# Ledger of designs, part 14: peptides against a protein of PDB entry 3WG5

Target 1, 218 residues: chain A of PDB entry 3WG5
Amino acid sequence: LAKNIVYVAQIKGQITSYTYDQFDRYITIAEQDNAEAIIIELDTPGGRADAMMNIVQRIQQSKIPVIIYVYPPGASAASAGTYIALGSHLIAMAPGTSIGACRPILGYSQNGSIIEAPPKITNYFIAYIKSLAQESGRNATIAEEFITKDLSLTPEEALKYGVIEVVARDINELLKKSNGMKTKIPVNGRYVTLNFTNVEVRYLAPSFKDKLISYITD
Target 2, 218 residues: chain A of PDB entry 3WG5 as posed
Amino acid sequence: LAKNIVYVAQIKGQITSYTYDQFDRYITIAEQDNAEAIIIELDTPGGRADAMMNIVQRIQQSKIPVIIYVYPPGASAASAGTYIALGSHLIAMAPGTSIGACRPILGYSQNGSIIEAPPAITNYFIAYIKSLAQESGRNATIAEEFITKDLSLTPEEALKYGVIEVVARDINELLKKSNGMKTKIPVNGRYVTLNFTNVEVRYLAPSFKDKLISYITD

## One batch from the design tools (peptide; made by RFdiffusion4, then SolubleMPNN)

Design b1_p9_1_s4 (from b1_p9_1, 4 letters changed)
Fold by OpenDDE base, seed 3:
Structure b1_p9_1_s4 (fold): chain B 218 residues (1-218), chain C 218 residues (1-218), chain A 9 residues (1-9)
Amino acid sequence: as target 1 above (218 residues)
Amino acid sequence: as target 1 above (218 residues)
Amino acid sequence: PVELEVLGA
């Protein structure tokens, strides 16, 4: 019986335009192989808003389900990472991870202080994050509070409040718990029921280019 | 007689992942309309290497010719902008513009001094920029010197040295001079001869999103 | 600090 393939890839560090390339490459590989899904193990402190928006769009254009998995323990989907998660087909978190802290900033001053975004920018991102939550059937009030209160949540809280769909310790538990779930956004215009009953897990490694840019941005 | 459409769009500011979205959106619109070409008026001081590489790849995947036009006078295709130009189907520059200064940096220290990239990174970008030049039949030696000497060129020098294809004061002169030129890289696996004898010029405006991110990055 | 860098840092 032809095993359905589930791809797993890791994206770590700041969200940049290179992070977009990583997402695009990984999703494209999984699409080409007609995978059941791709799981992206995400660990990010945040990054560029523009990169984030492109990544969200790329996920939404995917021909296969894209699962964001905040992993390993100690990892975060902070700031831009939260938007990416909210734009995805399913969100999972490992115990000991965090999500939230989405307040936009203009950057850091010479003294290391945060330069606050003007109200116009903050309000744009409030509207944007709420739209992602609403489109995915997730908690739009909490999504707003990720900005307005700079809120960060545990996996258990995020699940409780309807921000995420799964708490899982590892890939096997994630597959087990998400089996039979519907995607929170459509795939090719349809909500897909995930089938993880007879799957082959394949890990995608970062390319040489991926490694190089990660090295430069760290 | 059905006029062939040439799209013109402007991209200004730092090269970021949002700049990728701009390129992607503009090229996609032009592709959907089966345009003869799209001209991107580029004015950039540089930006993120990752965003740059994604933009280059998006240009190379275009179903139509993508012309980079360093415009208006006083504009530059600096740093990341040079790579983007070298990855495109045709490069034009207006008088009073510049191209080059491609030395990679890790960023700026707290005191505003440049943090130099290690040799491994510099050498990677040397190889990369030379490959772009070679693939496009442009001057690979000068492309290397954009990094090793942090070289910047005038339009006249860039044309003379075979870095660019056209010096033009405006869109009309660009269309006139580039008419009948072959693309410097393939479009859908073939080098295309540009036909600007009977064209309709259509300007694409930045989206609301484009304007917002430009406002934030400035 | 979690940056949603809308700005090119």
Scores: peptide ipSAE 0.052, ipTM 0.334, DockQ to the pose 0.192; fails the geometry check
Fold by OpenDDE base, seed 4:
Structure b1_p9_1_s4 (fold): chain B 218 residues (1-218), chain C 218 residues (1-218), chain A 9 residues (1-9)
Amino acid sequence: as target 1 above (218 residues)
Amino acid sequence: as target 1 above (218 residues)
Amino acid sequence: PVELEVLGA
């Protein structure tokens, strides 16, 4: 019986074009091996809007379910990370993590102050984040409030509000709880029921490139 | 006679937080060795606004003159690169390079279209680029037009309009032509006259980190 | 926060 494979990969740090490459590589490996799913352990304070949008598209184009898992405890799917999560097939969070704080900014001024995005940009990202929530059947009102109120939620709150699907302490609990769940967006045009019965967990190590990036970005 | 040292380093690709680290490292090395100047060979299509602003600040805080040299032929100081150049102590360009195209964007949409910046953002960057030009005694009108008209200039045009100070084919010609020029902004609160008489040129190799970044970003 | 770019078109 060909064991169903679940890949686990870690993506940590700022969302950049390099983070896109990491997502693309990891998802591609899992696609090539016809994995049941890939779990991306995500810990990010945010990052670039374009990279984020490209990552969301790459996830939506995945031939396999992509599960965003905000992990470990203390991690966040902040800003860009929230958009990525909302664009994914399933969102899980570990206890002691956070999601939200999605207000777009132009960056930091010379004095370290945040350069605020003008209303037109904010409205663009409101429309975008709401679309992600709507497409995934997640709470679009809360998704908007991640921007307009700079809301950050605990896993329990995010679950309660219908922003995420699973709270799990570790990969084993995640697999157990998400088994039999339907993806929140289609895989190859179909909502897939996850099957984590008798799976082999394979950890994908960062490529030499990824280790290199992480060392540079950290 | 302690030979005056001029450092030369290359920065190529997108302006990111990693590019800031490269600038910081290179300038720090040159500062520690009390170099006469550092020449940064710059080739960039642009990048992140925050990284750009931080790089400009790092240059302005330099204990030694930082010369931005748009090099080699075919290179550009586009977008963020133009701001960096305008924030530097001296700008040089090789023949066949370009400077300008400074219009801020939000990034690229899913269809590859540019997401335009709202007028408030554009106006912020207009004010910023004009301030850089004014502080450096460079053409603030052209600096504004780099945004409002998406203007790109040849080295000859940029020199003619007072955007840059030197057109040079190579490092030797650059040193020769810039010898005796005053910095366009202060070094340690003073406008410094560059002395490239009897200098040793030292090339700074990318760190293992920088090579790593470049390999990942390219 | 989602960071924006300054890219020349």
Scores: peptide ipSAE 0.049, ipTM 0.560, DockQ to the pose 0.642; fails the geometry check
Fold by OpenDDE base, seed 1:
Structure b1_p9_1_s4 (fold): chain B 218 residues (1-218), chain C 218 residues (1-218), chain A 9 residues (1-9)
Amino acid sequence: as target 1 above (218 residues)
Amino acid sequence: as target 1 above (218 residues)
Amino acid sequence: PVELEVLGA
């Protein structure tokens, strides 16, 4: 039986191999405790494609529902963050957040300008982001436009277009609104109905390593 | 007048944005002192493409000759390290080192397997690495094969094929062998003849930040 | 291998 426990953890900053370690650690803790779900409060400008794909795969392999929550107000799930969200069991956003801007780049030049990716890279990620959207029953056309138009959406727009499932101001409103929703992708081969009736909310703190990495990369 | 000073600095580990900062700091110090050259002792398995391209550009913008030295024995200029070397004013390798393995990847999967890059990415980097080789008067065919065949070379092979300029066991042998060589790319629009007669060798230590980053990424 | 950072905003 799932415990009436929901874990909440924060991931902030660039998506890197260390961000994968954070996701893996957080999800593993929640899996071990057989939690009803884990909510990841996500605030990211983007990051590495490999780390992103590994995170998506780790979420897909989760034995429990993983909810991506773009939080707090002012946060974004930009670029890699959008892919991670689209690969998750449920997406929520707080008012005043954003999602999108998924155009792949090779990186930033010395002057801070974007180094554009070759068209085949762009096409690869178009196919990939569309697959994530389709598999999760989300708007694949808008997912493509996150790349092709460098589109960014508000929570209300993202909800309206069927990119996300919930707009919520805080964890309590998120739990309330997502209660009884089915996961958008399977958990262990089954779509799960979220049960947030009488749950204990447990916050996971960043590790010492997580704090150190954030201090260096910020 | 250039001072009869040669700086020597070490860069070890993955090529990242922080590695760019190391290169920039080291080169800037040597530029400020109007050094005859800076030697970067390089040992890298590779890293990020953007950081690599920025490092190459920083080397090309250097007011002094930048020598890449694959050192110590057992070190490699793998992947991104090869591009950096090919973008430099002179390449040296110690016996028992390697260069090559330049195939671009999207990254590593959860199981450690390589995620292959789309063919257009590969073609982009083929064009790029060939340009570096051609601009430096180095073997562009072998540079291409570093990608297409995932080729790795010994110092002796790399010298024989015209990929590098010097095989040297230590800094003193490097200075001796490279003395009177012309840079393979211009310094401030001119090919410079290296003058290592009666030079002072100054070692640059890693900063506290450099040490901290290495501790985290290793 | 050269790792591509794909997906900077």
Scores: peptide ipSAE 0.056, ipTM 0.542, DockQ to the pose 0.870; fails the geometry check
Fold by OpenDDE base, seed 5:
Structure b1_p9_1_s4 (fold): chain B 218 residues (1-218), chain C 218 residues (1-218), chain A 9 residues (1-9)
Amino acid sequence: as target 1 above (218 residues)
Amino acid sequence: as target 1 above (218 residues)
Amino acid sequence: PVELEVLGA
């Protein structure tokens, strides 16, 4: 019986144009091999709105399910990471991780203070994050509160409130718990039922370029 | 007679948080040496709005005049580069350079198409770029058209329309033409008359980190 | 183009 393949890759650090290239490369590899899914282990404090929106679009255009897994313990899907998660086919979190803090800011001033986004920008991202939640059948009220209250949630809270689908300690528990779940958004116009029975897990290494970028941005 | 010192440094590539660090480092060196001015040779296709706003603030907080010089021939102060220039004490362009194309975008989609900014964001940046132009006594109508028409100008047009102060082929011509000009924005609360008589030109090299970042972002 | 950042607080 041809083993279903699941790819696992890591994305860490700030969301930038290079992070888009990582997502695109990882998803493309998994698509070419007709993987059952790709799991992206995500740890991000946030980053660029443009890169975030492109990543969301890349995920939505994927020929295979893309699972965002906030991992390892201590990791976060903060800010842009939350949008990416909400735009994905399935969200999982490890215990000891966080999701939320989605207030758009224009950046940090020289003194480290936040430059607040004008209300018009904040309202745009409220509408956008709510649309991602609604399209994926996730909690749009909490998605709004990630901005309006700068809310952050634990995995247990995020699961309870219907923001995420799985709490899992590791890849094996994630595969076990998500087996038989439907994707929260379509793959090629159809909601896919995940089949993680008898799978081969393949780990993708960061490219040399990816490692170099991470080293410089950290 | 103590020679007035003018520092010259290059900033090339996309405007990012690292570009802010370059501006901050260069201006700080020139401030510490009580330079008459620093000239930043700028060549950028654009970049991040946050980094751009921080760079503008850093320039406005400078203890010395900061001159943006779009150089060499073929260079541009595109998008974020135009905002930076409009936020500076003096703008110069070399023949064969360009300025403008300031339409805010959310980014580029996977197919290379532009993700348009919502009207509310566009209107925010219209107000912002107009304020930079007004505060510096530059053409606020053209500043708006850099967004609304995605306008790009030659040095001759930009000078003619009161967007920039100098067209110069090289540093020597820039110093000659800008000698006796007042800064378009204050330095420490006062408009400064530039004194480029009997100056020593000192070139700042990119740091090792700056070179590495440029190599990766190009 | 000016690229907007959504930085999380």
Scores: peptide ipSAE 0.048, ipTM 0.514, DockQ to the pose 0.803; fails the geometry check

Design b1_p9_2_s1 (from b1_p9_2, 6 letters changed)
Fold by OpenDDE base, seed 2:
Structure b1_p9_2_s1 (fold): chain B 218 residues (1-218), chain C 218 residues (1-218), chain A 9 residues (1-9)
Amino acid sequence: as target 1 above (218 residues)
Amino acid sequence: as target 1 above (218 residues)
Amino acid sequence: GIYPIRLGA
């Protein structure tokens, strides 16, 4: 019996292998409790592509719906964050947030200039981001433009273009608006209708290890 | 009832997000069949740290024993490959292979020079690799030296120092030598004694997607 | 070498 529980956890900062561990831990906790969903409050400038892909895979393997919520106002799901969002069961954004800017880069030069990825890498990520969009029934053209034009969108634009599903100011509005929505990707092979009627919201905190690693990697 | 099946799959090349997908697919197939184990024939120069960490996590979450086999002769478990090995249930190496060289780098400069990782990153990976060694009852001192000294070892040295468990020329010798060994890390919370008595060996091939992505990323 | 391909702005 699914408990009427929704977990909320925050993921902030660069997408790294440690971020994967956070996602895994949070989702695992929610899975163990047979939560209705987990909401990840996401604020990221981007990060590592491999970590991103692993996070996407972990989300797709989740036994429960994973909702990416770009939050709070002023936050972004930039670059890797956009991929993660597109790989999730539902995307929500708060007003004043942004999504996009997905161009792969090799890194920054010593002078702070961007080292562009070779065309093969760029093309790979174009195909990848389009696949995420297509699989989730989201706008694959805009997903491509997140790379090719380094496009960034507001929540209202992203909603209008069918990139995201919800614009919400807070968790309560998110739960209200997403109640009765179907997940954009399957959960255990099935599209799930979200039931946020009379749910308990539980907040997950970073582990001590998470805090320590975050401190070391910041 | 565990089928007397051992899967064998090859992972070759750089450790990337795609490599994670390969690991996940292979392990999932073996899990579905309740295989006695999966052997991953590993030949890698290294790759991405986040992908590596995700692979380690996937291995540690495996419902079946995952044996990393540095194979064939001439192959290496370099850098990321060493971490993956140390995160696995059993490490085997063929004669003429190598393990180690785990120093984290930020990348290569345009002139091909190595950009060293800042001390914080290096220290993080020292702690990480030591944790993998300690958790698996392997030589944490040598694991650290894989970073600090950029040490590479032969199979015989690695065995002698307690980094690996088996030196084997082929799959049959590996099965013979590892029969009756306990996994170095738990499987579903328990240390498993490997039973390779009268096992069927099944080889897994790359998927079409795997081939295509490998072609694009090479 | 761990090449972090950064997906960053």
Scores: peptide ipSAE 0.104, ipTM 0.391, DockQ to the pose 0.388
Fold by OpenDDE base, seed 4:
Structure b1_p9_2_s1 (fold): chain B 218 residues (1-218), chain C 218 residues (1-218), chain A 9 residues (1-9)
Amino acid sequence: as target 1 above (218 residues)
Amino acid sequence: as target 1 above (218 residues)
Amino acid sequence: GIYPIRLGA
């Protein structure tokens, strides 16, 4: 019986143009192999809005389901990571992870203080994050509050509020719990029912360049 | 006769947090040696606003004059580079370089199209770039037009309009032309008259990390 | 372009 393939890849650190390249590479590999899905283990404090938007678009253009998994315990889908998650086909979180804190900032001052974004930026990203939530049938009110209140949620809270779909301790539990779920956004215009029966899990390693970039950006 | 020291360093590529680290390192070295000035050879298409603002602040906090030199021919101080230049003690450009194109963008779409910044972002950066121009006694109207018209200028135009102070083909011509000029912003609360008589030019090389980052970001 | 907007935590 031909095993359905599920890819697993890790994206860690700041969201940058290189993070987009990682997403693109990983999704492309999974698309080429007609995978049932790809799971992206995400641990990010945030990053660039441009890279985030490109990643969201790349996910939405994916020929296969993209599952964002906030993993391992202690990881976060902070800021840009939350947007990416909300733009994905399914969100999972491990216990001890966090999601939210999506307030746009212009940056950090030399003293480490946040340079606040002007209200129009904030409003733009409110509209954007709400659109992602609405398109995916997720809690748009909480999505807005990720910005307006700089809200951070536990996995249990995020699940309760309808921000995410799965709380799972590991890939096996994630596959088990997400089996038979429909994607929260379409794949090629159709909502796909995930079939994780008799799956082969394939891990995608970061490229040498990916490792180097992570070393430099961290 | 103790030679006055002028440091020269190169910053090339996207303006990022690593670019801030480069500026900080270079300026710190020059400060520690009580240099007459540091010249930063700048070639950038732009980058992050946060890093840009931090760089501007670091320049403004410098204990020595920081000269931004758009160099070599073919280089640009585009976008963030223009802000950095306008925040510096003196701006020079080589023939065949450019300055401007300061329109804030949220990023690039996957198709390479610009995602326009909402008007409030644009207005924020208009106010910011005008403040830099005004504080340095440079053309605030043209500074605004770098955003509103996405204006790019040649060195000759930039000099004519009072955006920059020097057009120079090389470091020697720059030192010659800028000798006796006052800094456009204060150094430790005082406008400094540059003394490039009997100077020793010291070149600061990029660190291994700097080279690696440039290789990765380019 | 100046990419001002960091979505930072």
Scores: peptide ipSAE 0.133, ipTM 0.591, DockQ to the pose 0.833; fails the geometry check
Fold by OpenDDE base, seed 1:
Structure b1_p9_2_s1 (fold): chain B 218 residues (1-218), chain C 218 residues (1-218), chain A 9 residues (1-9)
Amino acid sequence: as target 1 above (218 residues)
Amino acid sequence: as target 1 above (218 residues)
Amino acid sequence: GIYPIRLGA
């Protein structure tokens, strides 16, 4: 009986153009192997808006379901990570993780203080994050509040408010709980029902370049 | 006769937080040795706004004159590089270089197209770049046009319009031409007259980390 | 392009 393959890959650290390359590589591998899905274990404090938008677009263009899994415990999908999650086919979080804090900033001053983004930037990203939520059938009001109130949520809160679909302790529980769920956005124009019955889990390792970039950016 | 020391360092590539670290390191070395000035050979297509602002601030806090030199021929001080230059004590350009193209963008799409910044961002940076120009006694109208028209200038044009102070083919010509010039912004609260008579030029090498970052970001 | 807006927490 041909086992359905589910890929698992980790993306950790700041969202940059290199993070886009990681997403692209991982999704491409999973697409090439006609995987049932790919799960991206995400732990990020945020990063660049452009890279985030490109990642979201890459996910939306995926030929297979892309599941964002905020993992492990202690991880966050902060800022850019929330957008990426909201742009994905399914969001899961491990207990003890967080999501939100999506206010756009110009950056950090020398003293470490936040340089606020002008209101038009903020409004642009409000519209953008709301569109992601609406398109995925997730809570657009809370998505807006991730920006306007710099709100962060626990997995349980995020689930309760309809921001995410699954709370799971590990990959096995994630597969079990998400089995039979429909993707929140289309895959190649169709909403896909996830089939995690009799699956093989394959882990993708970071490339040498990925490791080197992480070492420098951390 | 104690030779006045002038440091020369190179900064090439995208303006990032690591580029800030380079500026900080280079300026700190020159400050510690009570250099007459430091010349930063700059070649950049642009980069991050936050890093740029921090670099400008670091230059403004320098205890010694910081000269931005767009060098070598073929180099640019594009986008963030222009802001950095305008925030410095003296700007020089080599023939065959360029400055400008300061329109803020959100980034690049997957197809390589520019994602435009909303007008409020643009207006913020217009105000910012004009302030840099005004504080340094440089052409604020042209500084604005670097954004509004995405204008780029040759060294000769930039000199003519009062954006820069020196056109020089090499460090020796730069030192010769800038000798006796006053800094365009204060050094430790005072406008300094550059004294490049009987100077020793010291080149600063990139650190191993600098080289590694450049290798990855290029 | 100058200013990638950082979406930072």
Scores: peptide ipSAE 0.117, ipTM 0.589, DockQ to the pose 0.818; fails the geometry check
Fold by OpenDDE base, seed 3:
Structure b1_p9_2_s1 (fold): chain B 218 residues (1-218), chain C 218 residues (1-218), chain A 9 residues (1-9)
Amino acid sequence: as target 1 above (218 residues)
Amino acid sequence: as target 1 above (218 residues)
Amino acid sequence: GIYPIRLGA
């Protein structure tokens, strides 16, 4: 039975294997408490593709809805962050945030220029991001353009193009707007209607390890 | 095989048994031509519940995606129109349109006042509209409030609350924005990704009978 | 038997 609890946790910084551990921990806690959902406040410039794919998989395997909330103002779900969002049960963005810029790169050259990924890799991620969008009923054409055009969108644009579900200024507004929505992907094999009526909000703090890793990767 | 065709047809006026015939005819034509989808430009103040339910069923049985487009500016998907929209594969609204106001009524008294539906009937339609919203992954709480609060929404509000999928000024913008989206309900048992790349737009004109009935019911 | 019911003002 759902305890009428919504968890909120923050994920900030580069997407790495440690970021996977953070997601896994937070989701597991909320699952164990049979929460209505977990909201992950996300702010990331991107990161590793392998870690990203693992995070997406972990979200897909969640026993509870996982909401990605691009927050606060000034935050972004850039690159890997966009993939993660597209793999989630619901996406929200705060005003003044951004999403997109998903072109895979091999890294940076000594002069600071981007080393472009070969076409095979780019095409792999085009197929992948499109699959995420399609499975979630979100705009797969725009998802492709996040790579091919290196497109970045405002919250309002992303909403209008069917990339995200909610624009919200804070957690209360998010809960209010998303109340009664259906998840964009299934939870344990079924699409879930979100119920945020009379919910308790619980914030999960980063572990000491999370803080340390965040500091190292920042 | 889809012929890369999108049909556009207009439905205007009160929802009646004749409106069902219009929907059935238009959808059938587009099905026969294996079109990518049909867009129904809808402008209605409401109408009969029985006809509405039949229309929803006909849309649900469609072999092709049915997009309800509340158009042009000044148009509404009021009452029965909202139910029809919520039963469709995708909803779009033009700026300056409205959706909602779904309270069932028995009719009008001699003094022009509304005869309220008994609670049993109101509750039936609350359950029904919520089911439509939930099945389509749209905001069921807001759907309920279309009845309980007699709520009407702007296109922007409806989009932000997850009631509709697209705000578009015209057919071209609609096609552009909805390209790559997934249908909100299945087509022949599967959710379909809309492909409007290089489509031919074909307009279906009302039949003589349709024109006559429209004239009589206007 | 519940019909005719109208939806709308």
Scores: peptide ipSAE 0.037, ipTM 0.288, DockQ to the pose 0.184; fails the geometry check

